# Peptides against a protein of PDB entry 6UG1, part 183

Target 1, 304 residues: chain A of PDB entry 6UG1
Amino acid sequence: SNEERKRRKYFHMLYLVCLMVHGFIRNEWINSKRLSRKLSNLVPEKVFELLHPQKDEELPLRSTRKLLDGLKKCMELWQKHWKITKKYDNVGLYMRTWKEIEMSANNKRKFKTLKRSDFLRAVSKGHGDPDISVQGFVAMLRACNVNARLIMSCQPPDFTNMKIDTSLNGNNAYKDMVKYPIFWCEVWDKFSKKWITVDPVNLKTIEQVRLHSKLAPKGVACCERNMLRYVIAYDRKYGCRDVTRRYAQWMNSKVRKRRITKDDFGEKWFRKVITALHHRKRTKIDDYEDQYFFQRDESEGIPD
Target 2, 301 residues: chain A of PDB entry 6UG1 as posed
Amino acid sequence: SNEERKRRKYFHMLYLVCLMVHGFIRNEWINSKRLSRKLSNLVPEKVFELLHPQKDEELPLRSTRKLLDGLKKCMELWQKHWKITKKYDNEGLYMRTWKEIEMSANNKRKFKTLKRSDFLRAVSKGHGDPDISVQGFVAMLRACNVNARLIMSCQPPDFTNMKIDTSLNAYKDMVKYPIFWCEVWDKFSKKWITVDPVNLKTIEQVRLHSKLAPKGVACCERNMLRYVIAYDRKYGCRDVTRRYAQWMNSKVRKRRITKDDFGEKWFRKVITALHHRKRTKIDDYEDQYFFRRDESEGIPD

## One batch from the design tools (peptide; made by RFdiffusion4, then SolubleMPNN)

Design b2_p24_3_s2 (from b2_p24_3, 8 letters changed)
Fold by OpenDDE base, seed 5:
Structure b2_p24_3_s2 (fold): chain B 304 residues (1-304), chain A 24 residues (1-24)
Amino acid sequence: as target 1 above (304 residues)
Amino acid sequence: SFEELLSLFSEEDLKLIEELLKDV
């Protein structure tokens, strides 16, 4: 019905705001000065120097290579620090089906919220789910004065799915779900004027995204609980930016159709949400990023 | 549940969510 379409759109918007605010709060928590002091001690001086290379005026690519090597070593250090990777409770922050949403509304289970103190303890001990691990990795890079962003792929329920039963096939559902991350890191390369993508936990990869990312979900089974629609970047200065364009090969032809921003109302609303979560002034880094997004839009073309 | 998701937030965070949803 038209009513059910409106209801699903509303719940999509509600979940999206909650997920984006969750990302904002986690981004504040990883700025903890107490955590920063502990995590900086994990990084040896030689690795710190690689994270902060001098500008090579003859070949700026040498400076980028040092930064990439520093980031690789930070991933290795982080793997040594992290002792216990917990499975997600149920589906974590992956996408729920409409049936799961309806069934869970009937079950008043007291969900135990992870408090800030528990989060800081989990990161410090190296015990937690993959999301806590990624967030802790971003905190370690920030503790080393690296301009690292927390990236969140927000997974609100699919308002474009109008099926009554959205039950997923059970046996491989968890493996397919966790094949691609929900959280990752981006690091600013001041030499190339680009963001470097870092997944320290799931795929354990570093990439300079050109046309497509390895972190973009591929295949039907993986996309059931992880659809690339809202990739939000939270920086160390409480900036909030939509960076979906970086990771979406087919933003205009495919991704836009699955976003609330497919219509003018949804675009205006989503812009208000981003603005409310964006607590810093614009910088030259934002200009370089917007220029990159513009070039990516032109190169994709208009979908037929 | 949505209630499980809401239980993740403080009262201040819930007020922010409500403010962002007033126009919805």
Scores: peptide ipSAE 0.139, ipTM 0.813, DockQ to the pose 0.647
Fold by OpenDDE base, seed 1:
Structure b2_p24_3_s2 (fold): chain B 304 residues (1-304), chain A 24 residues (1-24)
Amino acid sequence: as target 1 above (304 residues)
Amino acid sequence: SFEELLSLFSEEDLKLIEELLKDV
């Protein structure tokens, strides 16, 4: 019905705001000075120097290579620090079906909310789910004065799916779900004027995204619970930016149709949400990023 | 549940969520 379409759109918007605010709160928690002091001790001086290379005036690419090597070593150090990776409770922050939402509304489960103190302890000990691990990795890089962003792929229920029953096949559902991350890291390369993508936990990869990301979900089974629609970046200065364009090959032709921003009302609303979560002034880094997104939109073309 | 997601937030965070949804 038209009413069910409106209900699903509203619930999608509500769920999206909750996810984006959750990302904001986690980004604040990883800025903890107490956590920063502990995590800085995990990074040897030689690795710190690689994270902060001098500008090579002859070949700026050498400086980028040093930064990439430093980030690789940080990923290895983080794996040594992280002792216990817990499975997600149910689906974690992956996408729920409409049926799961309706069924869960009837079940008052006592969800054990992870408090800030428990989060900081989990990161410090290296015990937690993959999301906590990624968030802790971002905290470690920030502790080393690296301009690292927390990236969140927000997974609200699909308001474009009007099917009542989307029963997911049970047996491989968890493996397919966790094949691609929900949280990752970006690091600013001051030499190339680009963001470097770092997944320290799931795919254990570092990439310089041009057209395609390894972190973009591929295949029907993986896309059931992880649909790339809202990739939000949270920086150390409480900046909030939509960076979906970096990871979406087909932003205009495919991704936009599944976003609230498909219409003018949704675009204006989503801009208000981003603005409310963006607590810093614009910088030259934002200018370089917007220029890159513009070039990506021109290169994709207008969908016919 | 959605209630589980809401339980992650303080009263201040819930007010922020409500404010962001007023125009919806």
Scores: peptide ipSAE 0.222, ipTM 0.836, DockQ to the pose 0.649
Fold by OpenDDE base, seed 3:
Structure b2_p24_3_s2 (fold): chain B 304 residues (1-304), chain A 24 residues (1-24)
Amino acid sequence: as target 1 above (304 residues)
Amino acid sequence: SFEELLSLFSEEDLKLIEELLKDV
């Protein structure tokens, strides 16, 4: 019905705001001075030097290579620190079906909210789910004075799916769900003027995204609970930016049709949400990033 | 549930969410 379409759009917007605010709060928690002091001790001086290479005036690429090597070593150090990776409770922050949302409204399950103190303890001990692990990795890089962003792929329910029964059956559903991450890291490369993508936990990869990312979900089964639509970046200065364009190969032709920003109302609303979560002044880094997004939009073209 | 998602937030965070939804 038209009523159910309106209801699903409203719940999508509501869920999206809640996810984006959750990402903002987690980004504040990982800026903890107490946590920073503990995590800086995990990084030896030689690795710190690789994270902060001098500019090679002859070949800036040599400086980027040192940074990439430093980031690789940080991932190895993080794997040694992280002792216990817990499974998600249910589906974590992956996409729920409309049926699961409706059934959950009837079940007063006591959701155990993780408090800030418990989060900081979990990161310090190296015990938690993959999201806590990624967030802790970003905290470690920030403790080493690296300009690292927390990236969140927000998974609100699909308001474009008008099927009544959207139940997902099968034991392999969890493996397919967690095949691609919801949280990852980006690191600013001051030499190449680009963001470097780092997945320290799931795929354990470092990528300089050109046209597409390895972190973008592929295949029907993986896309059922992880649909790339809203990739939000949270920086150390409480900046909030939509970086979906980096990870979406087909932003204009495919991804836009699945976003609230498909129409002018949704675009204006989403800009208000981003603005409310963006607590810093614009920088030259934002100019380089916007230029890159512009070039990616021109290269994709307008869908026919 | 939506209530489960709301349980993740403080009262201040809930007020922020409500403010961001007033235009919807």
Scores: peptide ipSAE 0.242, ipTM 0.841, DockQ to the pose 0.584
Fold by OpenDDE base, seed 2:
Structure b2_p24_3_s2 (fold): chain B 304 residues (1-304), chain A 24 residues (1-24)
Amino acid sequence: as target 1 above (304 residues)
Amino acid sequence: SFEELLSLFSEEDLKLIEELLKDV
């Protein structure tokens, strides 16, 4: 019905705001000075020097290569620190079906909220789910004075799916779900004027995204709970930016149709949400990023 | 659950969420 369509759109918006605020709160928690002091001790001086290379005036690419090597070594150090990777409880922050949402609303379960203190302890011990691990990795890089962003792929329920029963059946559902991350890291490369993508936990990869990302979900099974629609970046200065354009090959043709921003009302609303979560002044880094997104929009063209 | 997600928030965070939804 038209009413059910409106209801699903509203719940999508509500869920999206909750996910975006969750990302904001986690980004604040990883800025903990106490955590920073502990995590900086995990990084040897030689690795710190690689994270902060001098500018090579002859070949800026040499400086980028040093930074990439430093980030690789940080991933290796992080793997040594992280002792226990827990499975997600249920589906974590992956996408729920409409049926799962309706069933969960009827279950007044007292959920144990992970408090800030518990999160900081989990990161310090190296015990937690993959999302906590990624968030801790971002904290470690920030502790080394690296301009690292927390990236969150927000997975609100699909308001474009009008099926009544959306039950996902299958023994491999968890494996397919966790094939691609929900959280990852971006690091500012001051030499190339680009963001470097880092997945320290799931795919254990570093990439310089031009047109395609390895982190973009591919295949029907993994896209059931992980649809690339809202990739939000949270920086160390409490900046909040939509970086979906980086990871979406087909932003205009495919991704936009599944976003609230498909219409003018949704675009204006989503801009208000981003603005409310953006607690810093604009910088030259934002100008370089916006220029890159503009070039990506021009290169995609108008969908046929 | 959605309630599980809501349980992650303080009253202040819930108020912020409500404010962001007023125009919906």
Scores: peptide ipSAE 0.241, ipTM 0.841, DockQ to the pose 0.700

Design b2_p24_3_s3 (from b2_p24_3, 9 letters changed)
Fold by OpenDDE base, seed 4:
Structure b2_p24_3_s3 (fold): chain B 304 residues (1-304), chain A 24 residues (1-24)
Amino acid sequence: as target 1 above (304 residues)
Amino acid sequence: TLEELLSLLTEEQKQLIEELLKDV
């Protein structure tokens, strides 16, 4: 019905804003000075120097290579620090079905929320789910004065799915769900004027995204609980930016149709949400990023 | 869950969410 379409759109928006606020809170928590002091001690001086290479005036790419090597070593150090990777409780922050949402609304379950103190302890001990691990990795890089962003792929329920029963049955449902991350890192490369993508936990990869990312979910089963629609970047200065364009090969043809921003009302509303979560002034880094997104939009063209 | 997400929020953050959703 038209009413059910409106209801699903509303719940999509509700989940989206809650997820985006959750990402903001986690980004604030990882800025803890106490945590920063502990995590900086995990990075030896030689690795710190690689994270802060001098500018090579002859070949700026050499400076980028040093930074990439430093980031690789940081991933290795992080794996040594992280002792226990917990499974997600249920589906974590992956996408829920409409049936799961309806069933949860009827069940007043007392959920144990992870408090800030518990989060900081979990990161410090190296005990937690993959999301806590990624968030802690971003905190370690920030402790080393690296301009690292927390990236969150927000997974609100699919308002474009109008099926009544959206139950997902399958023996490998959890494996397919966790095949691609929800949280990752980006690091600013001041030499190339680009963001470097870092997945320290799931795929354990570093990439310089041009047209396609390894972190973009592929295949029907993986996309059931992880649809690339809202990739939000939270920086160390409490900036909030939509970076979906980086990771979406087919932003205009495919991804936009699954976003609230497919219409003018949804675009204006989503800009209001981003503005409410963006607590810093614009910088030249934002200019370079917007220029890159513009070039990617022109290169994709208008879908036929 | 949504309730888990909501329980992480301050009252000010809940009010912000309500304000962002009031016209929807």
Scores: peptide ipSAE 0.238, ipTM 0.838, DockQ to the pose 0.826
Fold by OpenDDE base, seed 3:
Structure b2_p24_3_s3 (fold): chain B 304 residues (1-304), chain A 24 residues (1-24)
Amino acid sequence: as target 1 above (304 residues)
Amino acid sequence: TLEELLSLLTEEQKQLIEELLKDV
């Protein structure tokens, strides 16, 4: 019905704003001075020097290579620190079906909310789910004075799915769900004027995204609970930016159709949400990023 | 769940969410 379409759109918006606020809160928690002091001790001086290379005036690419080597070594150090990767409770922050949402409204489950103190302890001990691990990795890089962003792929329910039964069945459903991450890291390369993508936990990869990311979900089974629609970046200065364009190959032709921003009302609303979560002034880094997104939009073309 | 997400929020953050959703 038209009523059910409106209801699903509303719940999509409600989940999206709650997820984006959750990402903001986690980004504040990883800025903890107490955590920063502990995590800086995990990084030897030689690795710190690689994270902060001098600019090579002859070949800036040499400086980028040193930064990439430093990030690789940080990923290795982080794996040594992280002792226990817990499974997600249920589906974590992956996408729920409409049936799961309806059934959850009827079930008064007591949820254990992770407090800030418990999060800081989990990161310090190296015990937690993959999201806590990624967030802790971003905290370690920030402790080394690296301009690292927390990236969150927000998974609100699919308001474009109008099927009555949206139940997902299968023994491998969890494996397919966690094949691609929900949280990752970006690091600013001041030499190339680009963001470097770092997945320290799931795929254990570092990439310089041009047209395609390895972190973009592929295949029907993986996309059921992880649809690339809202990739939000949270920086150390409490900036909030939509970076979906980096990771979406087909932003205009495919991704936009599944976003609230497909219409003018949804675009204006989503801009209000971003503005409410963006607590810093614009910088030259934002200008370089917007220029890159513009070039990516031009190269994709207008969808037919 | 939505309840889990809402349980993470301060009262100010809930008010912000309500304000962002009031016109929807």
Scores: peptide ipSAE 0.239, ipTM 0.839, DockQ to the pose 0.801
Fold by OpenDDE base, seed 1:
Structure b2_p24_3_s3 (fold): chain B 304 residues (1-304), chain A 24 residues (1-24)
Amino acid sequence: as target 1 above (304 residues)
Amino acid sequence: TLEELLSLLTEEQKQLIEELLKDV
């Protein structure tokens, strides 16, 4: 019905804003001064120096290579720190089906919310789910004065799916779900004027994204609970930016159709949400990023 | 769950969400 379409759109928007606010809160928590002091001690001076290379005036690429090597070593150090990776109790922050949403509304489970103190303890001990691990890695890089962003792929329910029953039946559903991350890191390369993508936990990869990312879900089974639609970046200064364009190869042809921003109302609303979560002034880094997104839009073209 | 997400939020953050959704 038209009513069910409106309902699904509303719940999509509700979940999206809650997820985006959750990302904001986690980004505040990882700015903890107490946590920063503890995590900085995990990074030896030699690795710190690689994270902060001098500008090579002859070949700026050498400076980028040092930064990449420093980030690789930070991933290795993080793996040594992280002792226990917990599974998600259910689907974590992956996409729920409409049936799961309906069933959950009927079953008020007393969920024990992870408090800030528990999060900080979990990161400090190296015990938690993959999302906590990624968030802790971003905290470690920030503790080393690296301009690291927390990236969140927000997974609201698919309002474009109008099926009555959307139950996912499959023994491998968890493996397919967690094949691609929901949280990752970006690091500003001041030499190349680009964001470097870092997945320290799931794929354990570092990328300089050009046209596509390895972090973009591929295959039907993986896309059931992880649709690349809303990739939100939270920086150390409480900036909030939509960075979906970086990770979406087909933003205009495919991704836009699955976003609330497919229409003018949704675009205006989503811009209002981003603005409400963006607590810093614009910087030259934002100019370089917007220029990159513009070039990516031109290069994709208008879908026929 | 949505309730789990909402339970993480301060009252100010809930009010912000309500304000962002009031015209929807």
Scores: peptide ipSAE 0.239, ipTM 0.838, DockQ to the pose 0.843
Fold by OpenDDE base, seed 5:
Structure b2_p24_3_s3 (fold): chain B 304 residues (1-304), chain A 24 residues (1-24)
Amino acid sequence: as target 1 above (304 residues)
Amino acid sequence: TLEELLSLLTEEQKQLIEELLKDV
């Protein structure tokens, strides 16, 4: 019905804003001075120097290579720090079906909210789910004065799915759900004027995204709970940016159709949400990023 | 759950969400 379509759009928007605010809160917690002091001690001087290379005037690529090597070593150090990876409770922040949403409304389970103190303790001990681990990795890089962003792939329920029964077909195993991350890191390369993508926990990869990312979900089973639609970047200065264009190969042809921003009303609303969560002034880094997104839109073209 | 997410939020953050959703 038209009413059910409106209801599903509303719940999509409600989940989306709650997820985006959750990402904002976690980004604030990462900026903890107490946590920063503890995590900086995990990074030896030689690795710190690689994270802060001098500009090679002859070949700027040498400076980028040092930064990449520093990030690789930080990922290895983080694996040594992290002792216990907990499984997600149920599906974590992965996408729920409409049936699961309806059933959960009827079953008021007392959920124990993870407080800021519990988060800081979890990161400090190296005990938690993969999301806490990624967030802690971003905190460690920020403790080393690296311009690291927390990236969140927001997974609101699919408002384009109008089926009554939205149960997943077959055993969507936990392995298929967690095959791709929900949280990762980006690091600013001041030499190449690009963001470097870092997944320290799931795929354990560092990439310079050109046309496609390894972090973009592939295959039906993986996309059931992880649909790339809203990739939000939270920086150390409380900036909030939509960076979906970096990770979406087919933004115009495929991804846009699954976003609330498919129409003018949804675009205006989503821009209000981003603006409300963006607490810093524009920088030259934002200009370079927007130029990259523009070039990616032009290169994709208009879908036939 | 949504309730789990909402339980994480301060009252100011809930008000911000309500304000962002009032016209929806």
Scores: peptide ipSAE 0.223, ipTM 0.832, DockQ to the pose 0.806

